# Peptides against a protein of PDB entry 7BDX: the designs that were tried, part 10

Target 1, 212 residues: chain A of PDB entry 7BDX
Amino acid sequence: EMGAAACTLLWGVSSSEEVVKAILGGDKALKFFSITGQTMESFVKSLDGDVQELDSDESQFVFALAGIVTNVAAIACGREFLVNSSRVLLDTILQLLGDLKPGQCTKLKVLMLMSLYNVSINLKGLKYISESPGFIPLLWWLLSDPDAEVCLHVLRLVQSVVLEPEVFSKSASEFRSSLPLQRILAMSKSRNPRLQTAAQELLEDLRTLEHN

## One batch from the design tools (peptide; made by RFdiffusion4, then SolubleMPNN)

Design b2_p29_4_s3
Fold by OpenDDE base, seed 4:
Structure b2_p29_4_s3 (fold): chain B 212 residues (1-212), chain C 212 residues (1-212), chain A 29 residues (1-29)
Amino acid sequence: as target 1 above (212 residues)
Amino acid sequence: as target 1 above (212 residues)
Amino acid sequence: PITVEPELSEEERRRVEEELERLLAELKA
């Protein structure tokens, strides 16, 4: 209980750039983020058995951790840190996103996707994520999620890739062949305005890139 | 491990006024500080049995909690919050300081004393602490500690009382009779310059108040 | 007032600070 509460508070304050800088400036940042990955992994692995109540301390704790990572990645120095010094955490997040089934742990997925999106703002981060083994299959897996919010953040991540020529040029053929374009098209017709817009923009960007 | 790490990070960033404000601005602040007291109490109670290694995650966690409380109390709005809304925590800290034996959990004592000192900056806080049942006996108990740092912070707390006429006037007779003046005098001869100075100043202040 | 900071290495502090910023950005984003 106390751990979850503390972590939640840390999450709340991590929305500040100064706080992120303070977190990273400490000698414990590396250890913290290392353990973060392990903790998140342990949580996800535990889901295969017992119906972990989403409202448990453990769940809240993991949500907070994911939130913290997201907020760190929202800052330039945070992105740099994650990409340079916490790659294992990024790997873990990618792995966990792959391990979770559609509809499973939606909130956690969203938070993790947000973190990846933030990391993708950095070219180095984008390269790292996009070159991750199984990244494209992962996108397909995630886009199959019934949750609109999950899909939205996946689309945003994909958009980060397609908008960066240096990255997209390397995987353009695979992206074109492996993206569930029909599903994305369906999303462009969604009643969710945010999802609809994201899907439309992505499709437009993809079309533009086909002609070039 | 993760809890301790998260809490430690929160402690680190809590040195910022903005972070303290953010912590207090949330709806979870009350709950957090309530659980903080409980957690600290549980830790201290556990010491009567097993030699808890000072370097355990539990110890680090509790240190971080105490540090957070201290840093919250370092800010005006934080003091106000503690005095108005988290009196139970203050009571707990006072109780724990009484429960710990001389030489036991020195680091925790120091942190808790620092927090009380910060609270004492607020007149309302000072009144609350000084009017706590057994406060004067507690001072005696704490001044018997062999640790110079503990004693230093006790002296500082006592100084807060003696320097506030509104508070000191109510308990002057009891303070004069119950303070281990000989021990404080011994501290004024300490080789520790900080302790020496604090003891000297306190003795001088006490003498000044006797003539008035 | 007394402010106390944990004995953290500068490197660890920097890393934790960066992670918090990322989470905040995701929430605002």
Scores: peptide ipSAE 0.234, ipTM 0.748, DockQ to the pose 0.272; fails the geometry check
Fold by OpenDDE base, seed 5:
Structure b2_p29_4_s3 (fold): chain B 212 residues (1-212), chain C 212 residues (1-212), chain A 29 residues (1-29)
Amino acid sequence: as target 1 above (212 residues)
Amino acid sequence: as target 1 above (212 residues)
Amino acid sequence: PITVEPELSEEERRRVEEELERLLAELKA
């Protein structure tokens, strides 16, 4: 209970750039993010056995951790830190996204996808994520999620890849062959305007790059 | 482990006024400080049974909590919050200081005393602390501690009481009768210059008030 | 970049805001 409360407060204040800098300036940052990954992994692995109530202290604790990672990645120095010093955490997030089934742990998936999106704002982060083993299959897996918010953040992540020529040129053939284009087209007809727009823009970007 | 790491980071960033404001501005502040008191109490109560290693995650966790309370109390709005909305926590701190034996949990005592000192900067906080049951006996108990840092912070707290006429006038007789004046005099001869100065100043302040 | 904060119930947010306003008013006083 106390741990969850502390993490929740840390999550709340991590929206500040100054707080992120303070976190990273401490000697405990590396250890904290190492344990963060382990804790998140332990939580996800525990789901196969007991239906952990979404409102449990454990769930809130893990959500707070994911929120902290997201907010750290929202800051330039935070992205640099994660990409340079906490790649294991990024690997963990990618792995957890693959381990979770469509419709499972939607809130956590959204937070993890937000963190990856933030990391992808930097070229180094984008390269690291996009070159990770199974990245494109993971995108296909995540785009099969019934949740509009999950799909939205996947599309945003894909867009970050597509809009960077240095990255997309290397994977263009695999992206074109492995993206569920029909699913993305279906999303462009969604009643959710955010999802619709994201899907439409991505399709336009992909078409533009096919003609070049 | 993760809880201790999170609290340690929260402690580190709580040195900022903006972070304290952010903590207090959250909907979880009241709950956090409520659980904080309970957690600290549980820790102290556990000491009678098992010699918990000072370097345990639990110890670090509790130290971080005490540090957070101290840093919150270092800010005006934090003091107001604690005095108005978290009196139970203050009661807990006072109780824990009484429950601990001289020489026991020195680091925690110092942090708790620092928090009380910070609270005492506000008249409302000073009144609340000084009017608490057993406050003066508690001071005597704490001044018997062999640790110079504990004694230093007790003297500073006593000085805060003595320097406020509205508070001291009400308890002057009890203070004069119940303070270990010989012990304070001995502290004024300490090799520790900070302790020496604090004891000397307090004795001077007490003498000045006796002649008025 | 995306920044996320803990979800606040409207009631909890109101309570916190009211308490902060009281604290601020007392400090100005």
Scores: peptide ipSAE 0.249, ipTM 0.771, DockQ to the pose 0.253
Fold by OpenDDE base, seed 1:
Structure b2_p29_4_s3 (fold): chain B 212 residues (1-212), chain C 212 residues (1-212), chain A 29 residues (1-29)
Amino acid sequence: as target 1 above (212 residues)
Amino acid sequence: as target 1 above (212 residues)
Amino acid sequence: PITVEPELSEEERRRVEEELERLLAELKA
């Protein structure tokens, strides 16, 4: 309980750039983020058994951790840190996103996807993520999620790839052939305006790239 | 391990006034500090049995909690919060200081004493602490500690009382009769310049008040 | 006010403890 409370507070204050700098400037940052990945992994591995109540202290703790990672990645120096010094954490997040079933741990997925999106703002981060083995299959898997927020953030991540020619060119053929275009098209017809817009924009971007 | 790491990071960033404000501005602050007291109490109660290694994750966690309390109390709004909304925590700290034996958990004692000192900067806080049952006997107990840092911070707390006439007048006779003056005098001869100075100043302050 | 950072020098504390123990021992003699 206390751990979750403390971590939640840390999550809350991590929205500040100065706090992120303070976290990263400390000698304990590396250890913290290493343990973060391990903790998240342990949590996800525990899900295949007992339906962990989404409101448990453990869940809250992991949500806070994911939130911290997201907020760190929201800051330039944080992205640099994650991309340079915490790649294992990024690998863990990608792995966990693949391990979770559609509809499972939606909140955690959303937070992790938000973190990846933030990391993708850094070109080096985008390259790292997109070059991760099974990245495109992962996108397909994630876009099969029934949750609109999950899908939205996946679309945003895909858009980040598509909008960066250096990254997209490496996988253009695979993206064209292996993205669930029909599903994205369906999302463009969603009643969710955010999802609708994101899907439309992505489809437009893809069409533009096909003509070049 | 993760809890301790997160709490340690929170401790580190709590040195910032803005972070303290953020902590206190949240709806979770009350719960956090309530649990903090409980956690510290549980830790201290556990000490009467197994020699908990000072470097354990549990110890680090409790140190971080005490550090956070101290840093919160270092800020005006933090003191106000503690004095108005977290009196139970203050009571817990006072109780724990009484429960710990001389030489036991020195680091924790120092941190707790630092927090009390900071709280005592607020007149309302000073009054609250000094009017706590057994406060003067507690001072005697704490001044018997072989640790110079413990003694130093006790002397500073005593000085805070002595320098506030409204507070001192209520207990002047008891202070004069029940303070270990010989021990304070011994401290004034310490090779530790900080302890020496603090003891000398306190003795001077006490002498000044005796002539008035 | 006192602000505390996580890295407290244990070495400085030990030196101070040893010195105080000596002083306390002298008072008991």
Scores: peptide ipSAE 0.220, ipTM 0.756, DockQ to the pose 0.236
Fold by OpenDDE base, seed 3:
Structure b2_p29_4_s3 (fold): chain B 212 residues (1-212), chain C 212 residues (1-212), chain A 29 residues (1-29)
Amino acid sequence: as target 1 above (212 residues)
Amino acid sequence: as target 1 above (212 residues)
Amino acid sequence: PITVEPELSEEERRRVEEELERLLAELKA
């Protein structure tokens, strides 16, 4: 319980750029983010057994960790740190997103996707994520999620790839062939305006790239 | 391990006034500080058995908690929070200082004493601490500690009491009769200049008050 | 960039805000 409370407070204050800089400026940052990935992985692996209550201390702890990673990635120096010094954490997040079933641990998925989105703001981060083995299949897997928020953040991540010619040119054929276009089209008709807009914009971007 | 790492980072960033305000502004502050006291108490109670390595994850965790409390108390709003909303934590700290033997858990004692000193900057906090049952005997107990840093911070706390007429007038007789004056005099001859100065100043303050 | 904060229940947030306001008011007093 104490660990969850401490992590939650750290998460809350990590929305500040100055706090992120303070976190990263310390000698404990590397260890913290290393253990973060391991902790998240252990949590996800434990889900295959007992129905962990979403409101458990363990869940809150992992949510806070994911929130901290997201907020660190929201800052330029944080992105640089993650991409240069915590690639294993990024790999772990990608792996966990693949390990979770559609509809499973929605809140954690959203937080992890938010972190990846923030990392994707950096070209180096975007390249690292998009060139990860199984990235495209992962997107397909995640787009099959019934949750609108999960799908929204997947679409945003896909859009980050599509909007970067240096990245998209390498995977354009695979994206076009492997993305569930019909699913994205269905999302463009969603009653959720945020999801609808994201899907529509992505489809437009993809169409524009087909003609070029 | 993850809990200790998270708490350590939170401790590091809590040196900022803005971070303290952010911690206190959150809905999790009350719960956090409630559990903090319980966690510290559980740790101290566990020491009577197995020699906990000073460098254990549990030790680091508790040190970080004490550090956070200290840093919160360093800020005016933090003191107000502790004195008004977390008195139980203050009671716990006082109790733990009494439960620990001289020379035991020096680092934790120092951090707890630092927190009490910061709280004592607030008149309300000073009153609350000084009027706690057994406060004077506690000072005697702590001044028997062989560690110079422990004694230094005890002397600083005593000085805070002595320098406040509204508080000292109520306990002047007990302070004069129950403080180990010979021990304080010995400290005034210490090779540690910080301890020496603190002891000397306190003795001078006490002498001045005897003549008034 | 996306920044996320712990979701406080509306009730808990309100309680904390009220408590904070009370504390701030006491400091000003």
Scores: peptide ipSAE 0.243, ipTM 0.773, DockQ to the pose 0.281; fails the geometry check

Design b2_p29_7_s3
Fold by OpenDDE base, seed 1:
Structure b2_p29_7_s3 (fold): chain B 212 residues (1-212), chain C 212 residues (1-212), chain A 29 residues (1-29)
Amino acid sequence: as target 1 above (212 residues)
Amino acid sequence: as target 1 above (212 residues)
Amino acid sequence: TLDKLFEETLKNLAVPELEELEKKAAKPE
């Protein structure tokens, strides 16, 4: 209980850039982000057995951790810290996104995807994530999710890859051969306006790359 | 482990006034400070049995909680919040200071005493603390501590009472009848310069009140 | 609520800073 409450407060205040700088400027940041990955991994592994109530203290705690990582990744120094000093955490987030089933832990998936998107703003971060083994299959696995918000954040991450020629060129063959075009086309007709727009923009970006 | 790490980060960033305002401006502050008192109480109650290692994750967690309370109390809006909305936490801190034996949990005592001193800067806070049952006996109990830093913070809290006529007048009879004058005189001769100065200043303030 | 924190975090999408854009543009072909 108390840990979840403290972590929730830390999440709330981490929306401030100055708070993120204060977290990262401290001598405790490395240890915190190291344990964060382990804690998130332990939680996801515990889901396969008992129906852990979505509203448990543990779920709230992990949700707050993912929120903190998202807020840290939202600023330049936070992205640089994650890519240079906390690569294991990024690897863990990628792994956990693969381990979660469609429709499972939807809000947690959204925060993890947002953290990866925020990291992808840094070219070094985008390279690191996109060069991770199984990255392209993982994107398509996540895009099969029934949740529109999960799919929206997957499309944004795909767009970050497509818009960076130095990154896209390395995976272009695998990307083109495995692209779930029918799924993206269906999303471009979604009643969710944000999902519709993101899918339409990605389809336009992909068409531009076929003509070059 | 993870809870202690998160709480330690929250403590570190709470040194900023803007972070304290962000904590208090959130809808989670009341719940956090309510659980804080309960967690600190649970920890102190667990000490009477097993020699809990001073360096345990639980001790670090409670230490960080006391640090957060101290930092919140260091600013005007934080003092106002504690006195208006978290009186149970103040009552808990007073109780725990009485439950701890001389030389036990010295660092925790220091932070708890600092939080009470910071609250005492607010006249409403000073009134609330000083009107608490057993307050004067508690001060003398704490002043019996072998630790010079504990004694220093007790003397500062005593000085806050003595320097406020509206507060001191209510307890002046009990204060004068129970004052451990020989202990304070011994502290005025301490090799610790901060303790020496605080004891000397308090003795001068007390002499001034005898002449008026 | 946790939902409010979630909604606030959903607004905290990274935008490239000028220095990050300059580093992308300054790679010579």
Scores: peptide ipSAE 0.222, ipTM 0.789, DockQ to the pose 0.176
Fold by OpenDDE base, seed 4:
Order: C-alpha cells, then structure tokens, then sequence
Structure b2_p29_7_s3 (fold): chain B 212 residues (1-212), chain C 212 residues (1-212), chain A 29 residues (1-29)
C-alpha cells in the first residue's frame, strides 16, 4: 500500500520538468531506475499464472513506475539520462512489451510505448531502441493489439523511425518486407480519429519514402 | 526495496518548494499522508520485539516518510496542509515519539521532531501540537534522550512554545512545575556547541518570562 | 485516480527541443 502511494505521488509530480531535473540531479536516480526495471519485470512474469487483480497495489505500483519513466522521458535531460545511464531499463521495457499478450495490461503497454516514443525524440534514443534485437517484429506484435491506444502509440513509434532516414535506412529492408500494410490500412479507416490520423500520416510518410 | 527507493527519491525531491506544492496540489496528498502515519505506527510497534536492523528497507522507508513530512512542513503551504488536513498524522507523530525509548531510533526521532518544529512555525500548528494531551510530559520524556541531536530538536520545539505568549500562557503552570531545569542546565554545559547554545537561549528566554 | 494520472501522462508526449532538431538537421545528407 504505502509503496504504491509513494510511487503514485512521485508519478504525479514527475510531470514537471523541474521535478525530473531534481530526480536526475540526485545520486539515487540510477538505483531507482535499475530497480524499476526489475520490479516491472517481476510483475509481468507474475501475470502468466494468476490474473493479478488490475486494481492491486502491485499493479498500481508498476503502473506508476511506467508513468514515471514516461514523464522522465518527456524531458530532454530525462531521455538523455535514460539513453546514457539506464539502457537496461529500455531493454527491459522492450522485453516486457514482447512478453505481454494482445489485450493484456493495455494501460501499462501504453505507458511503456509512450516512454519509448519519448526516448525516440532523442536521436541517440531512437538509434538505441531501433537497433534492439527483434525491434521490428515487436512493433508488429504490438500493432496486433485490439486496443486503439496501444496501436496509436505503436504507430507513433513507427513514424518516429520512418521520419529519421539514418535510422530507417538501417532497417528499411526488414521493415518493408514485414510491414503489416493491411493492418495499417485498416487502422486508417478506424472510427477512432486519433488512430485514423496516425495511420494515415504513416501511410503518407511511407509513400514518400517509396518515391524517393 | 523498490518502495523504499521510490520513497527515498520522493524525499529527496521534496526538499524543493515547487515539489511540495506539486505534492499538495494533487488529489493524492491526503491518502499519502494518512497511510504515512499508519506505516510509521506499524514500524514503531514492530520494534518492541525484534531489533529491526536499522539498515533494513523498512527502516529506510519509514525514515524517508519522516523526511518527506519534514520537508513538507518546511514550506508554508505544507505546514498549513498538515495542520488543516492531516492532523491525524501530527497526532501519530506525537504518539510515536512517546512510544520510542531513549536512544531508540534516534534519526527517526530527529526527523519527527523537526517536522513538529517546522509545523510549530505556523501559529495554528504550534497551538495544535501544544494543546495535544501529554505534550509537555512528552517533551521531557524526549529530553531524557542521551542523543544530543534529539535533545537539540526538543529544545528548539520547547523554545517555539516559550516564544509564543498566547501558547505558553495556556501551559505555563504545567510547564513551570515540570520543567527539568537541571537537565537543561546540564545541556547548557554540553561540549556540543549547538546543544549548548540552544539550552542557553532557552534558559535566557525562560528568565525573561519570569521577570515579566 | 490512476486514470487521471494516466490521462495526464498521455498528454506528456515529448516534443523535440531546438537542439535536438538541429542535431537531426545538421547531419549532412
């Protein structure tokens, strides 16, 4: 209980840039983010058996951790920190996104995807995550999710890769050969306006890259 | 582990006024401080049997909680919040300070006493804690501590009462009848310069009140 | 609620800072 409350409070205040700077300016940040990855991993591994009640203190705790990572990654110094000093956490997030089934822990996936997207704004971060083993298959795995928010954040992450020629060129062959075009086309026809727009923009970006 | 890490990080950032405002501006503050009191109480009650290792994650967690309360109370809006919305926590801190033996959990006592001192900067807070049942006996109980830092912060809290005529007048009879004068005089001869000064200043303030 | 924090976090998408845009643009094609 109290741990979840403390972490939830830390999540709430981490929406401020000044708070993120304060978190990272301390000697505790490295340890915190190291244990964060381990805690998130332990939680996801526990899901294989018992449907841990989504309202459990443990789930709330992990949700808050993912929120903190997202908020840290939203700030320039935060994403630079994650890329330079907490790569293990990024690797853990990528792994956990692969371990979660479609429809499982939707909100957690959204936060984890947002954290990766926020990291992808940093060119070093984008390079790091896009060069992760199985990154492209992971994107398509996540894009199979029935949840529109999960799919939206996957599309945004894909767009972040596509918009960076230096990154996209390295993966272009695998990307083009494995692209779930029919799935993206279906999303461009979604009744969800955000998903529709994101899918349409990605299709436009992809067309631009095929004509160049 | 992770709870203690999160709480420690929250403690570190709560040294900023902006962070305290962010904590209190959220809808989670009331719940957090409510559970804080309960968690601290549970910890202190657990000490009666096993010498919980002072370096345990639990002790670190409770220490961080007390640190957060102290940092919140250091800010004007924070002490106003504690006095208006978290009186139960203040009552809990007063109780726990009574339950701890001399020499037991010295650092925790220091933080708890600092939190009460910070609250005492607010006239409403000073009134509230000084009107607590057994407050004066509690001060003398705490002043029996062999630790110089504990005694120092007790003397500061006593001084905060003595310097406020409206508060002191209500307790003056009990205060004068129970004052451990010999103990305070001994502290004024301490080799610890901070303790020596605080004891001397309190003795001067008390003399001023006897001559008026 | 956790939902409120979630909704607030959903708004916290990173925007490239000028220096990050410049670092992207300054790589010669």
Amino acid sequence: as target 1 above (212 residues)
Amino acid sequence: as target 1 above (212 residues)
Amino acid sequence: TLDKLFEETLKNLAVPELEELEKKAAKPE
Scores: peptide ipSAE 0.250, ipTM 0.796, DockQ to the pose 0.176
Fold by OpenDDE base, seed 5:
Structure b2_p29_7_s3 (fold): chain B 212 residues (1-212), chain C 212 residues (1-212), chain A 29 residues (1-29)
Amino acid sequence: as target 1 above (212 residues)
Amino acid sequence: as target 1 above (212 residues)
Amino acid sequence: TLDKLFEETLKNLAVPELEELEKKAAKPE
């Protein structure tokens, strides 16, 4: 209980850039983000057996941790910290996104995807995550999610790759060969306007790259 | 582990006034400070049996909680919050300071005493804690501590009472009859300059009150 | 509920800072 409450407060205040700077300026940041990855991993591994009630202190704790990572990654110094000093956490997030089934822990997936998207604004971060083993298959796995918000954040992450020629060129062959075009086309017809727009923009970006 | 790490980060950032405002502006503050008191109480009650290693995650957690309370109490809105909405936490801190033996959990005592001192800057807070049952005996019990820093913070809290005529007048008879004058006189000769000064100032304040 | 914090976090999308844009642009082909 107390840990989840403290972590939730830390999540709330981490929306401030000054708080992110204060978190990262301390000698505890490295340890915190290391244990964050381990805690998230432990939680996701525990889901295969017990229907852990989504409202448990443990789920709240992990949700708050993912929120903190997202808020840290929203700031330039936070992205640089994660990319340089907490790569294991990024690897953990990628792994956990692969381990979660479609429709499982949707809100947690959204926060994890947002954290990766935010990291992808840093060119080093984008390079790091896009060069991770199984990254492209992971994107397509995540696009199979029935949740529109999960799919939206996947499309945004895909767009971050497509909009960076240096990154896209390395993966272009695998990307083109595995692209779930029919799924993205279906999303471009979504009733969710955010998902529809993101899918349409990505299709336009992809068409532009085929003509160049 | 993770809870202690999160709480330690929250403690670090709570040194900012803006962070304290953000903590208190949230809907989670009441729950957090309620559980804080319970957690601190549970920890202190556990000390009578096992020599809990001072470096345990649990001790770090409770230490960080006491630090957060101290930092919140350093801010005017934080004092007002504690005095109006978290009186049970103040009662818990007073109780725990009485339950701890001389030399036991010195650093925790210092933080708890600092929190009470910070609360004492608010006249409502000073009234509340000074009107608590056994408050004066508690001050003298705490002055028996062999630790100079504990004694310093006790003297500062005593000074906060003495410097407020409205509060001091209510307790003046009990205060004068129970005052460990020889102990305070001994502290005025301390090699610790901070303790020496605080004891000397308090003796001067007391002399001034005897002449008025 | 954590829904408010979630919604607030969902608004906290990273925007490239000028230095990050410059670092993206400054790589020669």
Scores: peptide ipSAE 0.244, ipTM 0.795, DockQ to the pose 0.176
Fold by OpenDDE base, seed 3:
Structure b2_p29_7_s3 (fold): chain B 212 residues (1-212), chain C 212 residues (1-212), chain A 29 residues (1-29)
Amino acid sequence: as target 1 above (212 residues)
Amino acid sequence: as target 1 above (212 residues)
Amino acid sequence: TLDKLFEETLKNLAVPELEELEKKAAKPE
């Protein structure tokens, strides 16, 4: 209970850039983000056995942690910190996104994807994430999710890769050979306007790259 | 571990006025401070049996909570919030300060006393604290502590009472009859310059009130 | 609620700063 409440408060205030700077200005930031990864991993591993109610204090706590990471990654100095000093957390997020089944922990999956998207704004972060083993298969695994918000954030992360020639050129062959084009085309016809737009934009970006 | 780390981060950032405003601007502040009191109480009650190592994660967590309360009380809007909406927490802090033995949990005792001192800057807060049952005996109990920082913050809280005629007039008879004058006089000769000064100033304030 | 914080976090997508955009744009095609 109290841990979840404290972490939830920290999540709420971490929406401020000045709070993110204050978090990072302390000698405790490294330890915090290290333990964050371990805590998130332990929680996701617990889901394979015990039906932890999504409304548990543990779930709230992990959601707050993922929210904090997302908010930190929304700020340039936060992205730089994560990419330079918390790579293990990024690796953990990628792993957990792979371990979660379609439709499982949708809100957590959205926050983790948002954190990766936010990190992908930094070229060094985008390189690091995209060079992760199994990154392209992971994107397609996540794009098979029935949830529109999960799929939206996957499409945004894919777009971040496509819009960066230095990154895309390294993965272009695998990307083109494995692209779930029919799935993306189906999303471009979604009734969800945000998902529809993101899928249409990605299809336009991909067409532009085929003509160059 | 993770709860203590999160709470420690929240403590660090709560030194900012803008962070205090952000904490209080959320609908979660009431719940957080309610659980804070319960958590601190549970910890102090656990000390009567199990030798909880002062370096435990639980100890760090409770210290961080007390630090957050102190930092919130340092800001005018934070004082107003605590006095209006978190009186149970103030009652809990007063209770815990009475339950702790001389020399027990010195750092926690200092943080709790600092929070009460910060609250005492608000006249409504000072009234509320000083009208608490057993407040004057509590001050003298705390002033018997061997720790100079504990005694310093007790003297500051006593000074806050003495400097407010509307508050002091209500307790003046009990205060004068129970005042550990010899103890305060001994502190005015302390080798600790901060304690020495605080004791001297209080003795001057008391002399001024005897001549009026 | 957790849902309210979630909704607010959903709005907190990173936008490239001018320096980050300039670093992307300054790489020749």
Scores: peptide ipSAE 0.234, ipTM 0.791, DockQ to the pose 0.176

